# Ledger of designs, part 87: peptides against a protein of PDB entry 5D63

Target 1, 292 residues: chain A of PDB entry 5D63
Amino acid sequence: SLRRGIYHIENAGVPSAIDLKDGSSSDGTPIVGWQFTPDTINWHQLWLAEPIPNVADTFTLCNLFSGTYMDLYNGSSEAGTAVNGWQGTAFTTNPHQLWTIKKSSDGTSYKIQNYGSKTFVDLVNGDSSDGAKIAGWTGTWDEGNPHQKWYFNRMSVSSAEAQAAIARNPHIHGTYRGYILDGEYLVLPNATFTQIWKDSGLPGSKWREQIYDCDDFAIAMKAAVGKWGADSWKANGFAIFCGVMLGVNKAGDAAHAYNFTLTKDHADIVFFEPQNGGYLNDIGYDSYMAFY

## One batch from the design tools (peptide; made by RFdiffusion4, then SolubleMPNN)

Design b2_p16_3_s3 (from b2_p16_3, 6 letters changed)
Fold by OpenDDE base, seed 5:
Structure b2_p16_3_s3 (fold): chain B 292 residues (1-292), chain A 16 residues (1-16)
Amino acid sequence: as target 1 above (292 residues)
Amino acid sequence: EVHSSTDPSLLAAAAS
């Protein structure tokens, strides 16, 4: 039932998220509870859930930042067994790194059960402090203990979801053709998107007729986001959402190239003007082509 | 097909 994607995993009882300590790629790095800030990137707290073929509701969980995987130490079924980051692969057969993830009894949160040990990921004592222990612990699927219940906040979209968001936007030309470049996209908060724009040098770039105009700005922004993604995350199997559009104005006598990203709820797109860093619901053009 | 910015305010912002 849980879709492949990138998730921020938040405890159902206290405002704490599953955090790979210091984002370290070292084997045995503790996975801990840590505070988070809504609508921010929360660097060490993003997990790519990869479904295992032919194993119902079972996933690996790859830390986006470190590229390591959630690992139950020695696969032990003892309560209090450490959960750590450890090197692995998306489709491993190592039961220490296989997690069955299904809805809890409340129908909203999930429980995370180790495939081998059948114990559950537990925020020990519901401790809300930074660095609080997360461990394997005995439990049942129907138990209501919030220490073992987690909200999976989806931070990514599939290409199909992005396509759907574009399709329902009113500023799409009748001749529109979209080209999908990747399968799963991390959707950035606008603040992060803007920071990438700033760091790209585009704010200081001079518009020049033809030689460096709208298409150059739009492509440069997409390139900057791509590079940011490659430089920031060690996990593979996803991209950073940043689209390029070509559009025509209502009069049909002018064309523009611009960027776009997804809104917070992932249901809509918002246009981004790379020449000034502005976000717009209406950029004054109807898109006849996009790639993202 | 030629693509270019046509909004003077946009051009001004880009040049500032």
Scores: peptide ipSAE 0.045, ipTM 0.671, DockQ to the pose 0.158
Fold by OpenDDE base, seed 2:
Structure b2_p16_3_s3 (fold): chain B 292 residues (1-292), chain A 16 residues (1-16)
Amino acid sequence: as target 1 above (292 residues)
Amino acid sequence: EVHSSTDPSLLAAAAS
């Protein structure tokens, strides 16, 4: 079954993603097909899927940017019914905003069925143009129509997944203790991570013994990422991944504080040195503590 | 535990 998480939802037939037009929070904002750029944020095209307890394979889909929810207009079962952003809550009982999401017959893509109407989210005519209509449309789970098949590209990790990524890294001290701060994390591309670092002022920050050294840099980076998240997204229930580690060198006579993030495939961590903005597979320290 | 930058390259950059 689909896991709770943030997804970029891409049509199986054409290079188009489910886009909330202009990222607007207004009720009735059209959800449309729109081009996307791989390995970028795609601001208006990220959706937090929240599973509904005790309702199999059923979710709300919250637009990360607007904080509004995917909504089938009037819950109508008529083909061509608009799919819009609309205010809502993660655990709503409104069937207009409840979506059963299951694998399609191809085993890779998903279909998105409105819980109430039983119609499917459809990229009308498979139109690849920006602003193409997305609507509820009749269909069946078994149909191969790519207009109704969607790839769910996971853009986030659970705390457990992050924990696992850390655990398999070779630069973890035997005494390591990790502290998980959140449940789900949007994982940023390095370019975005770096831009946050630049915008934080850290590149111009002066290292000063004790009073503003490695720990200050590392904490400042995490704070900057946190603020960026708060300022950038209206949805709740997730964080932006940026870890802080404390590590000791091989000789055991020096300790360092640094950051880390996850690799693109979310399987590994990469270390980030906030004092110079560098990404490293080996920062020269073994972590005995992390919080993220 | 005291944490401080010990990387010579970082120290050099900070001093400039």
Scores: peptide ipSAE 0.039, ipTM 0.671, DockQ to the pose 0.146
Fold by OpenDDE base, seed 1:
Structure b2_p16_3_s3 (fold): chain B 292 residues (1-292), chain A 16 residues (1-16)
Amino acid sequence: as target 1 above (292 residues)
Amino acid sequence: EVHSSTDPSLLAAAAS
């Protein structure tokens, strides 16, 4: 079953993603096919899938940028019915905004079925052009039509997944205590993470003994990422991944505060030194405390 | 425990 999370949803037939046009929060904004750039944010193409309690394989899909929800216009079962962004809530009972998402017959892609109409999200004619129509269309779960098959590229991690990634890292102290602040985290590409660091002014910040040293840099980076998240996205129910660690060196005579994020595959952590913007697999310290 | 890092230039050298 599909996990709660943030997804980039890509057509199985052509290099097109489900895009909320212009990221607009207006009711009735078209959802369209649009090209995407791998390993980038793809701002208007991220969707938070929230599972509906007690309804198997059924979700709302909230556009991360606009905070609006994928909506089948009037819940119509007619082929060609528009799929739009529309205001809603994560746990709505409105069947226009409820989507049953299960694996297709190929076992890799998913199909997205409207809960009420039982029609499927369809990239009409498999059109790969920017702005191509996405509509509700008749179909079945076992059909092989790539117009209705979608890859769900997971762009986030749960707190449990992050915890697991930390736990398998060799640079964790035996006394480690982790503190989880949120439930789901958008994981940024390093380029974006670095850009936030640059925009924060930290590269120009001067190290000063005690008054502005490692802990200040690490907390400032955490705050910068948090603010970036708040300023960038209208959806709620997720955070931007950026951890803070306190660590001690092997000799036990020095301590450091630093950041960390997750690798591209979300399986491991990588340390980030906010004093110089460097990514390291080994920062020279073993973490005894983290919060993220 | 006191957390005090070295100057960024020294950190860069240590990381290399």
Scores: peptide ipSAE 0.055, ipTM 0.672, DockQ to the pose 0.139
Fold by OpenDDE base, seed 3:
Structure b2_p16_3_s3 (fold): chain B 292 residues (1-292), chain A 16 residues (1-16)
Amino acid sequence: as target 1 above (292 residues)
Amino acid sequence: EVHSSTDPSLLAAAAS
C-alpha cells in the first residue's frame, strides 16, 4: 500500500508529471501534464498523500506549493471531466477529493481512482506537451492503458525512515540519542540545500571562539532551512529535512556540531559542514546526539 | 563539554 508522504507523480507512458498550473491556489486551477527535471524540486508537481483512516487505499492529494487539493470537477463520472486544484482539508469526506491509489496490473505503477465516480486520473491522449489535460476517465484496475498509470516517486521520508538511515551510518557513537521533531520530511536535493545555505548568510559568517562557533553555524543552518520551508510551501503536515548533530572525535579530545541530510535514495545520511558548505561521508566525528 | 571547531581548514573557511 502507498505510504503517507510527498510524491512526484510521473506518467508511466511519457515523461510528464502531474502539475498544478502556475502553482495557483485558486479554486478550479487546472491540473495538467508538464515536463520535469529529475533530481530537482519541481515546485508545482509535489503532492502530499494523506491516507484516510478506515478507508482502504484512499487518500487526499495536497499540492505542496499551493496547499490546495486534487479535485474531480463536480465529482462527475463523465470521461474528460477536469481535474483541478481546489480548497480542502486532509481528512475531508468530499468524494470529489478522495482518491483510491493502488498498484496497477504491472506491479510498479499506480492508478488513481476517484472514490466517488470510480473514474481514473488520465493524461488525455498521453499528450507529453506542457499543459496537457489531465481528466477523469473511465477505466478498470486491470487494464494496461499508460494514460492512467503513474509512478509515485517518493520525495520525503518518515521519521522512522530517517531514524533507520542514521542507524545504518558507521559514524554514530555508542551513546547516541536521537530526537525526532517531526513526522514526515521533504528531502531536498543537495543543490537546493546548498542554495539555502548560501542565502542564509552563513558563507560570510566569521568563526569566533565560542561566541559564534560550530554550534551556532549548525543551528543557524537548521533555522534557515525551517524558514525556507515555511516561506516556500503552503501545505502543512510535513517538515524540511535538516538535522543537527553533536559529535566527538575518535581521540575523544574534540567535539563538533554539524548538520546532516539524506542521500538521494534516502537510505543513508550525508554530513554537511555549515562552516564551509561541504558534504562529507565522514566528518571526522561520531555523533552522540542528533535532533531533526 | 565544549564544542568547537579545531580543524584549521574549517577555521580558514569560516574566517574568509
Scores: peptide ipSAE 0.043, ipTM 0.671, DockQ to the pose 0.159

Design b2_p16_3_s4 (from b2_p16_3, 8 letters changed)
Fold by OpenDDE base, seed 5:
Structure b2_p16_3_s4 (fold): chain B 292 residues (1-292), chain A 16 residues (1-16)
Amino acid sequence: as target 1 above (292 residues)
Amino acid sequence: EVHSSTDPALLAAAAA
């Protein structure tokens, strides 16, 4: 079963992702195939999949950028029916916006079936060009048609997954206590994380004893990421991953406050020093407290 | 330059 989360949805046949054209929030905005760049944010191509309670394998798909939902136009079962962005809610009963998502016959990709029409999200003719039509199309779950098969590349982690990543890191103090602030986190590429750091003004901030020291830098970074999230995305129900840690060195005679994020595979954490923007696998401290 | 806090408050918290 597909987990709640933020996904980059890539066609199984061609290097094209499901893209909300121009990230527009207007009702009826075309959802199209579009090229993507691995290890980047792919702004208009992120979708929050929200599972519908008591409806097996069925979700709404909210475009992270626009806050609108994947919508089969008029719920029509006709092949070629437009799939658009449209205003909605995460737990809508509108069958135009309900999508049953299950593994395809190949066991790795998914098919996306409209709950009402029973047609499938289709990259029409497998067109790899930017702006290619995505439509509802007739099909079956067991067909091998790559036009209707999609890889769901998970771009977020649950709080539990983040917790697990922290727990297996060797730089955690025996007294460690972690505090989870949110339920689902978009994990940023380091380049984006760094850009937020740069835009925050922290690179030019002056360290001052106690009044603006390590904890201030670390908290300022987290605040900057939080604001970036609020300013960048119209969808709700998720946060941007950026942790704060307090740590002590092995000798027990020095302490530090710093940030951390998750590695690309979401399995581990990497430490971030907000005073210089550096990423480290070992920051020289063992964390006794984190919040994220 | 990175300044480790040697923040006495943080260090005390770690020991608690």
Scores: peptide ipSAE 0.261, ipTM 0.858, DockQ to the pose 0.790
Fold by OpenDDE base, seed 2:
Structure b2_p16_3_s4 (fold): chain B 292 residues (1-292), chain A 16 residues (1-16)
Amino acid sequence: as target 1 above (292 residues)
Amino acid sequence: EVHSSTDPALLAAAAA
């Protein structure tokens, strides 16, 4: 079963992703196939899948950028019916915006079936060009047509997954206490994380004893990431991953505050030093406290 | 330059 989360949805047949054209929030904005760049944000191509309680394998798909939802125009079962962005809510009862998402016959990709019409999201003709039509189309769950098969590349982690990643890290103090602030986190590529750091003003900030020291830098970075999230995305129900840690060195005679994020595979954490923008696998401290 | 703060407050918190 597909988990709640943020996904980059990629066609199984061609290197095309489900894209909300221009990231527009206007009702009726076309959803189209569009090229993407791996390991980047792909701004208009991120979708928050929200599972509908008590409706098996059924979700709304909210475009992260626009805050609008994937919508089958008029809920029509006709092949070629437009799929658009449209205003909605995460737990809508509108079948135009309800999508049953289950594994395809290949066991890796998914098919996306409109709950009402029972038609499938289809990259028409498997067209790999930017702006290619995505439409509702007749199909079956067991059909092997790659036009209707989609990889769901998970771009977020749950709080539990983040917690697990932290727990696996060897640089955690025996007295560690972690505090989870949110339920789902978009994980940024390091390049984006670094750019946020640069834009925050922290590179030019002066360390001052106690008044603006390690904890201030670490908190400022987290605040900057939070603001970036708020300014960048119109969807709700998720956060941007950026942790703060307090740590003590092995000797027990020094302590530090720093940041951390998740690795690309979401399985591990990497430490980030907000005083210089460096990424480290070992920052020289064992965390006794984190919040993220 | 990174000033790894021997922040006494953080250190005390770690010990508590």
Scores: peptide ipSAE 0.235, ipTM 0.853, DockQ to the pose 0.762; fails the geometry check
Fold by OpenDDE base, seed 3:
Structure b2_p16_3_s4 (fold): chain B 292 residues (1-292), chain A 16 residues (1-16)
Amino acid sequence: as target 1 above (292 residues)
Amino acid sequence: EVHSSTDPALLAAAAA
């Protein structure tokens, strides 16, 4: 079954993603097909899937940027009914905003069925153009129509997944203790992570013994990422991944504070040096403490 | 360019 998380939702037939037009928070804003750039944020095309307790395979879909929810207009079962952004809540009982999401017959893509109408989210005519209509349309779970099949590319990790990635890394000290701060984390592309670093002013910050040293740089980076998240997204219920570590070298005569993020495949961590903006697989220290 | 710490408190925490 689909896990809670943030997804980029791409059509199985054409290179088009589910896009909230202009990222607008207005009720009735069209949800449309739109081109995307791999390994980028794709601002208006990220959706938080929140599973509904005790309703099998059923979710709300919150647009990360606007904070509004995927909504079948009037809950109509008519083919061609508009799918729009609309105000809502994560655990609503409104069937216009409840979506049953299960694997299609191909075993890789998903179909998105409105809970009430039993119609499916459809890229009308498989149109690959920007602004193409997305609508509710008649269908069945076993049909092979690519207009109604969607790849759910996970853009986030749970705290448990992050914990597991850390546990797999060889640069962890025997005294390691990790502290989880949030439940679900949007994982940023390195380019975005670096841009936040640049915009924070850290590249121009001067290292000073004790008063502004490694721990200050690492904490400042985490604070910058947190602020970026708060300023960028209207949806709630997730955080932006950026960790802080304290580590000791193998000789046991030097300690360091640094950052880390997750690799593209979310399977491992990569270390980030906030003093110079570098990404490293081995920063020269074994972590005895992390919070993220 | 990159500076580490030899702060005894940090080292002690790692050894504990």
Scores: peptide ipSAE 0.195, ipTM 0.837, DockQ to the pose 0.959
Fold by OpenDDE base, seed 4:
Structure b2_p16_3_s4 (fold): chain B 292 residues (1-292), chain A 16 residues (1-16)
Amino acid sequence: as target 1 above (292 residues)
Amino acid sequence: EVHSSTDPALLAAAAA
């Protein structure tokens, strides 16, 4: 079953993703196929899937950028019915915005069925061009038509997944205590994480004993990421992953504050030194405390 | 416990 999370949704047949045109929050904004770039944010192509309680495999899909929801126009079962962005709520009862998402017959891709109409999200004619129509279309769960098959690439982690990634890292002190601040985290590619770091002004900040040292840099980075999240996305119910750690060196005679994020596969953490913008597998300290 | 940047490489990078 599909987990709650943020997904990049890619067609199984052609290199096209489900895109909210121009990221517009206007009701009726077309959802279209659009090209994407791996290992980038793909701003208008991220969808928060919120599972509906007591309705098996059924979700709302909130566009992360616009804060609007995937909506089958008038809930019509007619083939070719537009799929648009529309205002909504995560736990709506409006069947126009309820999507049953289950594995296709190939066991890897998913199909997206409108709960009310029972039609499927379809990349019309498998058109790979930017702006290609996405519509509700008749289909079956077992049909192999790639126009209606979608890969759900998870772009976020739960707090539990983040906790697990930390737990298996070799640079965690035996006294480690973690504090989880949020439930679901968008994991940024390093390029984006670095850009936030650059835009924060930290590269130009000077180390000063006590008054602006390692802890200030680490906290400033987390604050910058938090603000970036708030400024960038209209959807709610998630955070941007950026951790702060306190660590002690192996000799036990020095302590440091630093950041960390998750690797691309979400399985491991990587340390980030906010004083120089470096990513390290070993920062030279073992963490005894983290919050993220 | 007091946290500080004691690594010369980090100090140099932060001071630049």
Scores: peptide ipSAE 0.095, ipTM 0.731, DockQ to the pose 0.147

Design b2_p16_4_s1 (from b2_p16_4, 6 letters changed)
Fold by OpenDDE base, seed 4:
Structure b2_p16_4_s1 (fold): chain B 292 residues (1-292), chain A 16 residues (1-16)
Amino acid sequence: as target 1 above (292 residues)
Amino acid sequence: MVWTVEGLTARLAARF
């Protein structure tokens, strides 16, 4: 079954993603097919899938940027019914905003069925152009039509997945204690993470003994990421991944504070030095404490 | 083993 998380939803037939037009929060904003750039944020194309308790394989889909929800207009079962962004809540009972999401017959892609109408989210005519119509359309779970098949590229990790990635890293001290601050984390591309770092002013910050040293840099980076998250996204119920670590060197005579994020495949962590913006697989310290 | 702020600073002073 599909896990709770943030997804980039890509058509199985053409290089088009489910896009909330202009990221608008207005009720009735069209959801359309749009081109995307791999390994980037794709701002209007991220959807938080929230599973509905006790309703098998059924979710709301909240657009991260707008904070509005995928909505089948009037819940109509008519083929060609508009799919739009509309105000809602994560655990709504409105069947216009409830989507049953299950694997297609190919075992890799998903189909997105409206809970009420039983029609499927369809990239009309498989049109790959920007702004192509996405609509509710008749279909079945076993059909091979790529217009109704979608890859769910997971862009987030749960706290448990992050914890597992940390646990796999060889640079963790035997005394390590991790403190989890949130439940689900959007994982940023390094380019975005670096841009936040640049915009924070940290590149121009002067190291000063105790008054502004490694811990200040590391905390400032986390604060910058947090602020960026708050300023960038209207959806709630997730955080932006940015960790802080305290570490000790192998000799046991020096300590450091630094950041970390997750690799592209979400399987590992990579260390980030907020004093110079560097990414490292080995920062020269073993972490005895982290919070993220 | 837990390090103090002084410990962190001392390390940086040596490195930077």
Scores: peptide ipSAE 0.031, ipTM 0.690, DockQ to the pose 0.083
Fold by OpenDDE base, seed 3:
Structure b2_p16_4_s1 (fold): chain B 292 residues (1-292), chain A 16 residues (1-16)
Amino acid sequence: as target 1 above (292 residues)
Amino acid sequence: MVWTVEGLTARLAARF
């Protein structure tokens, strides 16, 4: 079953992703096929999938950028019916915005069926051009048509997944206590994480004994990421991943505060030194406390 | 290795 999370949704047949045109929040904004760049944010192409309680394999899909929802126009079962962004809520009963998402017959891709109409999200003619029509179209779950098959690339982690990644790291002290602040986290590419760091002014900040030392740098980075998230996305119900750790060195005579994020595959953490913008697999400290 | 409350406080004081 598909987990709650943020997904980049890519066609199984051509290098095209489900895109909310111009990221517009206007009702009726076309959802279209559009090219994407791997390992980047792809701003208009991120979707928060919210599972509907007690309805098997059924979700709403909220565009992260616009805060609007994937909507089958008038819930029509007619082939070629437009799929648009439209205002909504995560747990709506509106069948125009309810999508049953299950594995296709190939076992890797998914199909996206409108709950009401029973038609499928279709990249019309498999058109790979920017702005290609996405529509509701007749189909079956077992049909092999690549126009209706989609890869769901997870761009977020749950708090439990983040906790598991931390637990696998060798630089965690036996007395470690972790504190979870949110439920779901968008994981940024390092390039984006670094850009937020640069824009925060931290690269020009001077270390000063006690008054602006390691904890101040680490908390300032956390705050900068939080602000970036709030300023960048209209959807709710998720956070941007940026952790803070306190650690002790092996000699036990020094402590440090630093940041961390997740690796590309979300399986491990990487340490981030906010005083110099460096990414390290070993920062020289074992963490006894984190919050994220 | 045993951590005491005093030891934890000392570590925080040694932060840089």
Scores: peptide ipSAE 0.033, ipTM 0.634, DockQ to the pose 0.101
Fold by OpenDDE base, seed 1:
Structure b2_p16_4_s1 (fold): chain B 292 residues (1-292), chain A 16 residues (1-16)
Amino acid sequence: as target 1 above (292 residues)
Amino acid sequence: MVWTVEGLTARLAARF
């Protein structure tokens, strides 16, 4: 079963992703195929899949940027019916915005079926051009048509997955206590994380004994990421991953506060030094406390 | 060497 999370949704046949045109929040904004750049944020192409309680394999799909939902126009079962962004809610009963998402016959890609019409999200003619029509189209679960097959690349982690990544890191103190602040986290590419750091003014900030030292840098970075998240995305129900850690060195005679994020594969954490913008596998401290 | 939460907290006062 597809997990709750944020996904980049890519066509199985051509290098095209499901894109909300211009990221517009207007009702009826076309959802289209569009090119994407690997290992980047792909702003208009991120979708929060929210599972519907007690309805098997069924989700709403909220565009992260616009805060609007994938909507089959008038719920029509006619082939070629537009799929658009439209205002909605995560747990709507509107069948125009309910999507059953299950593995295709190839076992790797997914198909996206409208709950009401039973038609499938289709990249019309497999067109790889920017702005290519995405529509509801007749189909079956077992068809091999790549126009209706989609890879769901997960761009987020649950709090449990983040917790697990921390737990397997070798730089965790025996007294470690972690505090989880949110349920689902968009994991940023390092380039984006670094850009937020640059834009925060932290690169030019002066270390000052106690009044603006390591904890202030680390908390300021987390605050900057939080603000960036609030300013960048209209969808709710997720956070941007940026952790704060307190650590002690091996000698036990020094402590430090620092940040951390997740590696590209989401399996491990990487430490981030907010005083210099460096990413490190070993920051020289073992964490006894984190919040994220 | 046994580390307590209190001991670790005390070391935070000397953080870099």
Scores: peptide ipSAE 0.035, ipTM 0.648, DockQ to the pose 0.163
Fold by OpenDDE base, seed 2:
Structure b2_p16_4_s1 (fold): chain B 292 residues (1-292), chain A 16 residues (1-16)
Amino acid sequence: as target 1 above (292 residues)
Amino acid sequence: MVWTVEGLTARLAARF
């Protein structure tokens, strides 16, 4: 079953993603097919899937950028009914905004069925052009029509997944204690992470003994990422991944504070040195504490 | 080995 998380939702037939047009928060904003760039944020194309308690395989889909929800216009079962962004809540009872999401017959892609109408989210005519209509359309779970099949590419990690990634890393001290601050984390591409670092002013910050040293740099980076998240996205219920670690060297006579993020596949962590913007697989310290 | 709080604090003081 689909897990709670942030997804980039891509058509199984053509290189088109589910896009909230212009990222607008206005009710009735069209949801359309749009091209995307792999390994980038794709701002208007990220959706937080929130599972509905006690309703199997059923979710709301919140656009991360606008904070509005995927909505089948008037809940109509007519083929060609518009799918739009509309104000809502994560645990709404409005069937216009409830989507049953399960694997298609191919076992890889998903189909997105409106809970009320039982119609499916359809890239009309498989049109790969920017702005192509996405609509509710008649269908079945077992048919092979790629217009109604979608890959859910997970762009976030749960706190448990982050914890597991940390636990697999060889540079974790035996005394390690991790403190989880949030439940779900959007994982940024390194390029975006670096840009936030640059924009924070940290590249121009001067190391000063005790008064502005490694911990200040590391905390400032985390704060910058947090602020960037707050300023960039209107949806709630997630954070931007940026960890802080305290580590000790092998000799046990030196300590350091640094950041970390997750690798592209979300399976591992990579260390980030906020004093110089470097990414390292080995920062020379074993972490005894992290918060993220 | 489990570090004492005091020992950990001492290491924190030795940051770069």
Scores: peptide ipSAE 0.035, ipTM 0.643, DockQ to the pose 0.128

